Peptides against a protein of PDB entry 5KEZ. Designs and how they scored, part 199

Target 1, 320 residues: chain A of PDB entry 5KEZ
Amino acid sequence: NVAIYNPFRPWWERYQPVSYKLCTRSGNEDEFRNMVTRCNNVGVRIYVDAVINHMCGNAVSAGTSSTCGSYFNPGSRDFPAVPYSGWDFNDGKCKTGSGDIENYNDATQVRDCRLTGLLDLALEKDYVRSKIAEYMNHLIDIGVAGFRLDASKHMWPGDIKAILDKLHNLNSNWFPAGSKPFIYQEVIDLGGEPIKSSDYFGNGRVTEFKYGAKLGTVIRKWNGEKMSYLKNWGEGWGFVPSDRALVFVDNHDNQRGHGAGGASILTFWDARLYKMAVGFMLAHPYGFTRVMSSYRWPRQFQNGNDVNDWVGPPNNNGVI

## One batch from the design tools (peptide; made by RFdiffusion4, then SolubleMPNN)

Design b2_p23_1_s2 (from b2_p23_1, 7 letters changed)
Fold by OpenDDE base, seed 2:
Structure b2_p23_1_s2 (fold): chain B 320 residues (1-320), chain A 23 residues (1-23)
Amino acid sequence: as target 1 above (320 residues)
Amino acid sequence: ASSYQDPSAETAARDGIYPKAKA
């Protein structure tokens, strides 16, 4: 991914790929392989946060400022380490003036235009699908158990399916022969927009963002809501089917006060309420649960916004 | 249901991940 130094090595640089090389602030490919092996050997499975919707931001400076040293040029859409070129992006499909998503009520914009300036890959192209599949298959062959698909809302479900159809079976050293990877898709669906979580059920589980948002309001006792209302928690609250849901109290985005859920989201900053929410989630049978492991950072609020929401995990001069 | 492995939380925690026959 890109190495950002202003601000200094933010968490979100990880979501701006310039290659599919397994070189990051967390280590190189050999170290990753070693970690996967050690985890699998004790029954801990690894699921990779796969960023396949886009490459880095269009405004990032060209050069070799990346975690693996690969050259890239966002301006010319040149990512030779893949390789991608201008033919592999949706610049010509997006019809907005900015090239970015401008209207989330237009499903075509949401999927064909750039997410906050991130160069949008043309996932309709078999070449692009194959490059992504090769990346994911490399991880599968290493021994990962599955994937979180980042920004799935911004990809056509059919394109996702086409990529998934190219995937290998899981590594038989640790998984039964014929096993397919576990897939869960990040789709932000709080209602009110044309893209629905149900559009993606065919590809795997989806993130249920209503879960953390609604649970937060209940535990905070906002709007007169009561714990007793959780009697029909799950599908009774309009959530996706339990067997399609991945549930969580917070994630890295909404933990920082933005993304889906708003101020209702409970985090470790509200320790008591957060423990209540996580405890409830783990006790309740609805959905596949995910527990957040995070860190404290020096929050600095200006006009209601944390100007330090970019701060990544504890590190030593960028090295984690 | 997905053609990919999609175990319940309980199954995954207790018995591990098993393949599904769905294509």
Scores: peptide ipSAE 0.014, ipTM 0.475, DockQ to the pose 0.018
Fold by OpenDDE base, seed 4:
Structure b2_p23_1_s2 (fold): chain B 320 residues (1-320), chain A 23 residues (1-23)
Amino acid sequence: as target 1 above (320 residues)
Amino acid sequence: ASSYQDPSAETAARDGIYPKAKA
C-alpha cells in the first residue's frame, strides 16, 4: 500500500493498495507465512481484510512511496505491480462530475464511482476479477481461513460472486478437504439507502452495523430503552438473519466517531458499559461475533471530531 | 455459503472515513 507520511503512517494507509504483494508495515510475505502457520497450528485462524474495491487515492503522488517499494501512478491509473492500467478502472463508468460518489441514494454511483477519491476498480472485467482472485488464492494457499471484504457496499454483488467463484479450497494442511473460505462482507446498512445487506447474502455473511448502534443505545439507556427490550434481540430488532450476520460492538471506524452508529457506539473508552455490551454479545446466540482489540491513542477533539483519528497502533518508526 | 466458520478480524465504517484517505 501507499506509505503516507503526513500524517505519519496513519492506519488508513493500509486501505490504499498499490499492489497485492504481501509486504506492508506488518511484515513481508515470509513473516506472514510464518505467522499464519504458527497460528493455524494452535487453532487460531487468520482472516484477511481484503481491499479489492479500489486502489489508492487519486490524489496520491506517483512514485515508489509504498510499503513494498512498488511503483505506482494514480494519475495515469498505472499500477504495474499488479498490473493495472487505465482500462481497469471505472473512470468512464462513473458519471458524476467529480468522479466520486456524490449521492449514496444512487446505487450506481455508490458502486461505480470513487469512494472518497479512491481509484475504483472495474470489477466487471474478468481480468480484474482474476487478478484479485490470484491475490486471494495466494493467501488461501498460504493458509488463511477467509476474508473480510472491504467496501463490499461499493462492489456489485455479482462481481464479488464472480471473484469468489475463482477461489481455491482452503489449505488441506489445516482445513478439511473441500473447505471454502469464510467470507464476510463489510456493508453499512442502517436503512434509508438503496443498497441493502440482503443484496450480499449470497456471497457470505454481512456486517450488521445496526447491532452496535442499537446495543449502544440500550446499554446507555438512551431514549428510554431498556435491557428488557433485548428479549427479542436479533431478527426481532430488524437485523439480518443470524446466519448472515457478523456482529460487533464497535470497529476501528466508529471507535473513532466515524461511520455507522454515531455516538451510541460503545468502545473501550467507555470501559464499564463496553464490557457489558461485549459480554451480552458473547452470551447471546445471534450472529457471528467479532471482538475488537484496539489501542489507546492521544485523542484531540476539535469541533466534536478527533483530529488524531488517523493514529495507528504502536509502532517502531512506522513498522508495526 | 462458506463451509468453514471461525472468529474473525476488524471491519470499517467506510462511508465518511476515507475523505482523509485521499492523502
Scores: peptide ipSAE 0.026, ipTM 0.565, DockQ to the pose 0.155
Fold by OpenDDE base, seed 1:
Formats: sequence, C-alpha cells, structure tokens
Structure b2_p23_1_s2 (fold): chain B 320 residues (1-320), chain A 23 residues (1-23)
Amino acid sequence: as target 1 above (320 residues)
Amino acid sequence: ASSYQDPSAETAARDGIYPKAKA
C-alpha cells in the first residue's frame, strides 16, 4: 500500500493498495505464510481483509513511496506491479463532476464512482476480476480460510460473484477437500439508502451494522431501552437472517466515533458497557460473531471530533 | 415488548469514513 507520512503512517493507508504483494507494515509474505501455518496447525483460521474495490487515492503522489517499494502513478492509473492501467478503472463510467461519490441515494454512483478519492476498479472487466482472483487464490494457497471483502457496498454483487467463482478450494493440507472460502462482505446498511444488505446474500455473509448500533442504545439505556427487549434479538429486531449475519459490537471505523452507528457504538473506551455488550454477543446465538482487538491512541477531541483518529497500530520493528 | 423501530431515512453512507488521499 501507499506510505502516508502526513499524518505519519495512519491506519487507513492500509486500505490504499498499489499492488497485491504481501509486504506491509504487518510483515512480508514469508512471515505471513509462517503465521498462517502456525495458526492452522492449532485450529486457528485466518480470514483476510481483502481490499478489492479500489486502489490508492487519486491525489497520492506518483513514485515508489509504498510499503513494498512498487512504483505507482495514480494520475495515470498506472499500477505496474499488478498490472493495472487506465483501462482498468471506472473513470469513464462515473458521471459525477468530481469523479467521487456525491449521492449515496444513487446506487450507480456508489458502485461506479470513487469512494473518497480512491481509484475505483472496473470490476466488470474479466481482466480485473482475474487479477483479483489471482491475489485471493494466492492467499487461499497459503492457507487462509476466507475473506472479508472491504467496501462491498461499492461493488456490484454480480461482479463479486464473478470473482468468487474464480476462487480455488481451500488448501487441503488443513481443510477438507472441496472446502470453499468463508466470505463475509462489508455492507453498511442502516436503512434509508437504495443498496441493501440483501443484495449480497448470494455471495456470503454480510456485516450487520444495526447490531452494534442497536445494542449500544440498549446497554446505554437510551430512549428507555431495556435489556429485556433483547428477548427477540436478531431477526426479531429487523436484522438480516442469522445465517447471513456477521455481527460485532464495534469495528475499526465506527470505533473512532464516525461512520455507521454513531455515538451509540460501544468500544473499549467504554470498558464496562463494552464488556457487557461483547459478553451478550458471545452468549446470544444470532449471527457469526467477531470480537474486536484494537489499540489505544492519544485521543484529542476538538469540536466533538477526535483529531487523532488517524493514528495507526503500534509498530516497533522498523518495518515500513 | 420491544421499543425497536425501523431505521430512519438517515444516511448510512460510508461517506467520510476514509479521509481524502494525501498528496
């Protein structure tokens, strides 16, 4: 991914890829392979957060300022390490003046335009699908068990399906022959917008962002909410079917006071309430559960916003 | 028994979650 130095190596630089090489501040490919092997050998499975909707931001300077040293040029849409070129992006398909998503009530913009400046890949092209599948298959061959598909809301479900259809079975060294990768898709659907979680059920599970948002209000006792109201928690609360839901109390985005869920989201900063929420989530049978493992950073609130919400995970090994 | 209400028309957009790319 791109190396961002202002601010200094933020968490979100990881979501700005310039190649599909496995060399980041998290480690190199050998280290990753070693970790996957060690985990699989003791029954711990690995699921990769796969950024396949886009490459880096359009405003990032061209050059070799990337974690693996690969050259890239956002201006010309040149990512030779893949390779991608100007033919592989939705620049001509997006009809907004800025090239960015401007109206989230327009599903076409949401899927064909740039998410906050991130260069939007033309997933309709078989070439692009194949490059992504190659990346994911490499991970499958290493031994990962599945994927979180980042920014799935911004991809056409059919394009996702086309990519998934190209995926290999899981590595038979650790998984039964014929095993398929576990897929869950990040779709922010709190209602009120045209893109729905149900659009993606055919591809795998979907993140249920209503879960953390509503659970937060209940545990915080907002608006007279009571724990007893959780008797029909899950589908009874209008959530997606249990077998399609991936549930969580918080994630890296909404943990920082922004995004889906707003102020209701419970985090480790709210220690007691957070433990209650996580405990309830793990005890209740609804959905596939995910527990957040995060880190502390020096929060600095200005006008209700944490100006340090960019701070990335700690690093002390010199890996760039 | 539940006070749950369907989500409002409030935006559920991912707008602004990712910052603009830095030059």
Scores: peptide ipSAE 0.020, ipTM 0.528, DockQ to the pose 0.152
Fold by OpenDDE base, seed 3:
Structure b2_p23_1_s2 (fold): chain B 320 residues (1-320), chain A 23 residues (1-23)
Amino acid sequence: as target 1 above (320 residues)
Amino acid sequence: ASSYQDPSAETAARDGIYPKAKA
């Protein structure tokens, strides 16, 4: 991915890929392989956050400022380490003046236009699908158990399926023969927009962002909410079917105080309430649970916004 | 700054808080 130095190596640089090479601030491919093996050998499975909707931002300067030193040129859509070229992006499909998503009530824009300037891959193309599948299959062959698909809301479900159909079975050294990768898709559906979580049920589980948002409100006793209202927690609250839901109290995005759930989201900053929420989540049968492991950073609020919400995990000059 | 992604803007956009992408 792009190596960002201003601010210094933020967490979100990971979501601006320039190649599918397994060399990042977390380590190189050999170290990753070693980690996966060691984890699998003790029954700990690895799921990769796969960024496959886009490459890096269109405004990022061309060069070799990347975690693996690969050259890239956003301006010309040149990512030779893949390789991708101008033919592999949706520039021609997006009809907005800016080339970015301008209306989230237009599903076509949401899927075909750039998310905040991130170069949008043409996932309708078999070439692009194949390059992504090769990346994911390499990980599967290493021994990962599945994937979080980042920004799934911005990909056509059919394109996702086409990629998934190219995937190998899981590595038989650790998984039963014929096992398929576990897939969960990041789809933010709080209602009010045309794209629905149910659009993605055919590909795997989806993130249920209503879970953390609503649970936070209840635990905080906002708006007169009571714990007794959790009697029909899950589908009874309008959440997706339990067998399609991946649930969580917070994630790396919304723990920054904005986004899906906003201020209602409970985090480690709210230690007592957070423990209550996580405890409830783990005790309740609804959905597939995910527990967040985060870190403390020097929050600095200006006009209600944390100007340091970019701060990445504890690191040594950018290396974790 | 203009060449770097704003994670807050990205998250907000994904959530539909901002109707437009914030680059």
Scores: peptide ipSAE 0.018, ipTM 0.524, DockQ to the pose 0.274

Design b2_p23_1_s3 (from b2_p23_1, 9 letters changed)
Fold by OpenDDE base, seed 3:
Structure b2_p23_1_s3 (fold): chain B 320 residues (1-320), chain A 23 residues (1-23)
Amino acid sequence: as target 1 above (320 residues)
Amino acid sequence: ASAVERPSAETAARDGLRPKFKP
């Protein structure tokens, strides 16, 4: 991914890829392979956060400022380490003036335009699908168990399916023969927008962001909510079917407190209430559970916003 | 008594958490 030094190595640089090389501030490919092997050998499975909707931001300077030193040029859509070129992006499909998503009530914009300036890949093209599949298959062959598909809301479900149809079975050294990768898709559906979580059920599980948002409201006793109302928690609260849901109290995004649940989201900053929420989640049968492991950072609120919400995990001069 | 999910319009704000680099 792009190496960002202003601010210094933010967490979100990971979501601006310039190649599919397994070479990041977390380590190189050999170290990753070693980690996956060691984890699998003790029954710990690895699921990769796969950023396949887009490449880096359109305004990033061309050069070799990347975690693996690969050259890239956002201006010309040149990513030779893949390789991608100008023909592999949706620039011509997006009809907004900015080239960015301007209206989330327009499903076409949400899928075909740039997410906050991130260069949007033309996932309709078999070439692009194949390059992504090659990346994911390399990970599968290393021994990962599956994937979180980042920004799935911004990809057409059919394009995702086309990629998934190219994937290998899991590595038989650790998984039963014929096992398929576990897929869960990040789709933010809190209602009120045309794109629905149900659009993605055919590809795998989806993130249920209503879960953390509503649970936070209940445990905080906001708006007269009571714990007794959790009697029909799950589908009874309008959540997706349990067998399609991946549930969580918070994630790295909404932990920052201004999206996908907002202030209702419980985090480690509210330790007691957070433990209550996580405990409830783990005890309740609804959905496939994910527990967040985070870190403290020097929060500085200005006009209600944390100006340090970019701060990444504890690191050694940018290296984790 | 039980509750049902109320729609929210927070998606766009969340998506803004992954900004492009500005040199």
Scores: peptide ipSAE 0.026, ipTM 0.627, DockQ to the pose 0.165; fails the geometry check
Fold by OpenDDE base, seed 4:
Structure b2_p23_1_s3 (fold): chain B 320 residues (1-320), chain A 23 residues (1-23)
Amino acid sequence: as target 1 above (320 residues)
Amino acid sequence: ASAVERPSAETAARDGLRPKFKP
């Protein structure tokens, strides 16, 4: 991914890929292989956050300022380390004036235009699908158990399926022969927009953002909500089917006040309430649970927003 | 099927959660 130094190595640089090389702030490919092996050997499985919707931001300067030193040029859409070129992006498909998503009520914009300037990959192309599949298959062969698909809402479900159909079975050194990768897709669906979580059920599980949002409201006792109302928690609250849900109290985005859930989201900053929410989540059978492991950062609120929401985990000069 | 005791409110959610790098 791009190496960003202003601000200094923010967490979100990780979501701006320039190659599919396994060189990041967290280590190189050999170190990753070692980690995966060690984890698998003790029954801990690895699920990779796969950023496959896009490459880096269109405004990032060309050069070799990347975690693996790969050259890239966002302006010309050149990512030779893949390789991608201008033919592999949706620039010509997106019809907005900015090239970015301008209206989230337009499903075509959401999928064909750039997410906050992130260069949008043309996932309709078999070439692009194959390059992504190669990346994911490399990870599968290393021994990962599955994937979180980042920004799945911004990809056509059929394109995702086409990629998934190219994937290998899991590594038989640790998984039963014929095992398929576990897939969960980040889709923000709180209602009111045309893209629905159900659009993605065929590809795997989907993040249920209503979960954390509603649970936060209940635990906070907002709007007269009571714990007793959780009697029919899950599908009874209008959530997706349990076997399609990945549930969580918070994620890295809404922990920072971004996006889905708003102020209702509970985080480790509210330790008591957070423990209540996480405890309830783990005790309740609904959905596949994900527990957040985060870190403290020096929050600085200005006009209700944390100006330090970019701060990444503890690191040594950018290396984690 | 059980009825919803407390219905979920629908709301639009922005997905532009990752900032654009501006050099």
Scores: peptide ipSAE 0.026, ipTM 0.596, DockQ to the pose 0.168
Fold by OpenDDE base, seed 5:
Structure b2_p23_1_s3 (fold): chain B 320 residues (1-320), chain A 23 residues (1-23)
Amino acid sequence: as target 1 above (320 residues)
Amino acid sequence: ASAVERPSAETAARDGLRPKFKP
């Protein structure tokens, strides 16, 4: 991914890829392979956060400022380490003046235009699908058990399906022959927009962002909400079917006070209430549960917003 | 005794959490 120095090595630089090389601030490919093997040998499975909707931001300077030293040029859409070129992006398909998503009520913009300047891959092209599948298959062959698909809302479900259809079975050294990768898709659906989480049910599970938002409201006792209202928790609250839901109290995005759920989201900063929420989630049968492991950072609020929400995990001068 | 989630029309703002690099 790109190495960003202003601000200094933010967490979100990881979501700006310039190659599919397994070479980041967390380690190299050999170290990753070793970790996957050791985990699998004791029954711990690895699921990868796969960034396949886009490459880096269009405003990033060209050069070799990346975690693995690969050259890239956002201005010319040149990513030779893949390789991608200008033919592999949706620039000509997006009809907005800025090239970015401007109207989230237009499903075509949401999927064909850039998410906050991130160069949008042309997932309709078999070449692009194959390069992504090659990346994911390399991980499968290493021994990962499945994937979180980042920014799935911004990809056409059919394009995702086409990529998934190219995937290998899981590594038979640790998984039964013929096993398929576990897939869950990040789709932010709080209602009110044309893109629905149900559009993606055919590809695997989806994130249910209503879960953490509503649970936070209840436990905080906001808007007169009561714990007794949780008697029909799950589908009774308008959530997706349990067998399609991946549920969580917070994630890396919304624990920073923005995104889906807003201020209702409970985090480790609200220790007592957070323990209650996590305890309830783990005790209740609805959905497939995910527990967050995060870190503290020096929060600095200005006008209700943390100006240090960019701070990444603990590191030594950029090295994790 | 029970509650149901109400849809919100402002989910668009939820996607802008990962900004592009600004030199």
Scores: peptide ipSAE 0.026, ipTM 0.621, DockQ to the pose 0.138
Fold by OpenDDE base, seed 1:
Structure b2_p23_1_s3 (fold): chain B 320 residues (1-320), chain A 23 residues (1-23)
Amino acid sequence: as target 1 above (320 residues)
Amino acid sequence: ASAVERPSAETAARDGLRPKFKP
């Protein structure tokens, strides 16, 4: 991914890829392979947060300022380490003046325009689909069990399906022959927008962001909500079907307080309530559960906003 | 007891957490 130095190596630089090389501040490919092997050997499976909707921001300076030193040029859409070129992006499809998503009520913009300046890949192209599939298949070969598809809301479900159809079976060294990768898709659907979680059910599970948002309000005792109302928690609360839901109390985005769910989201900063929420989630038989493992950062609130919400995870391995 | 859908503005705010690079 791109190396961002202002602010200094933020968490979100990891979501600005310039190649599909496994060479980041989290480690190199050998280290990753080693980790996957060790985990698989004790029954711990690995899924990868796969950023396949886009490459880096359009305003990032061209050069080799990346975690693996690969050259890239956002201005000309050159990512030779893949390789991608100007033919592999949706610049010509996006009809907004800025080239960015301007109206989230326009599904075409949401899927064909740049997410906050991130260069939007033309997932309609078989070439692009194949490059992504090659990346994912390489990970499958290493021994990962599945994927979180980042920014799935910004991809056409059919394009996702086309990519998934290119995926190999899981590595038979650890998984039964014929096993398929576990797929869940990050789709933020809190209602009010044309893109729905149900659009993606055919590809795999979907993140249910209503879960953490509503659970937070209940545990916080907001709006007169009571724990007793959780008797029919899940589908009874209007959530997606249990077999399509991936549920969580918080994630890296909404943990920062500005994401889906707003102030209702419980985090480790409210330790007691958070433990209650996580405990309830793990005990209740709805959806596939995900527990967040995060880190502390020096929060600094200005006008109700944490100006340090960019702070990335601790790193002491010397890798830049 | 049922969940109430939230305004779409929250999703837009979330997307803004991954800003484009600014020099």
Scores: peptide ipSAE 0.026, ipTM 0.627, DockQ to the pose 0.159

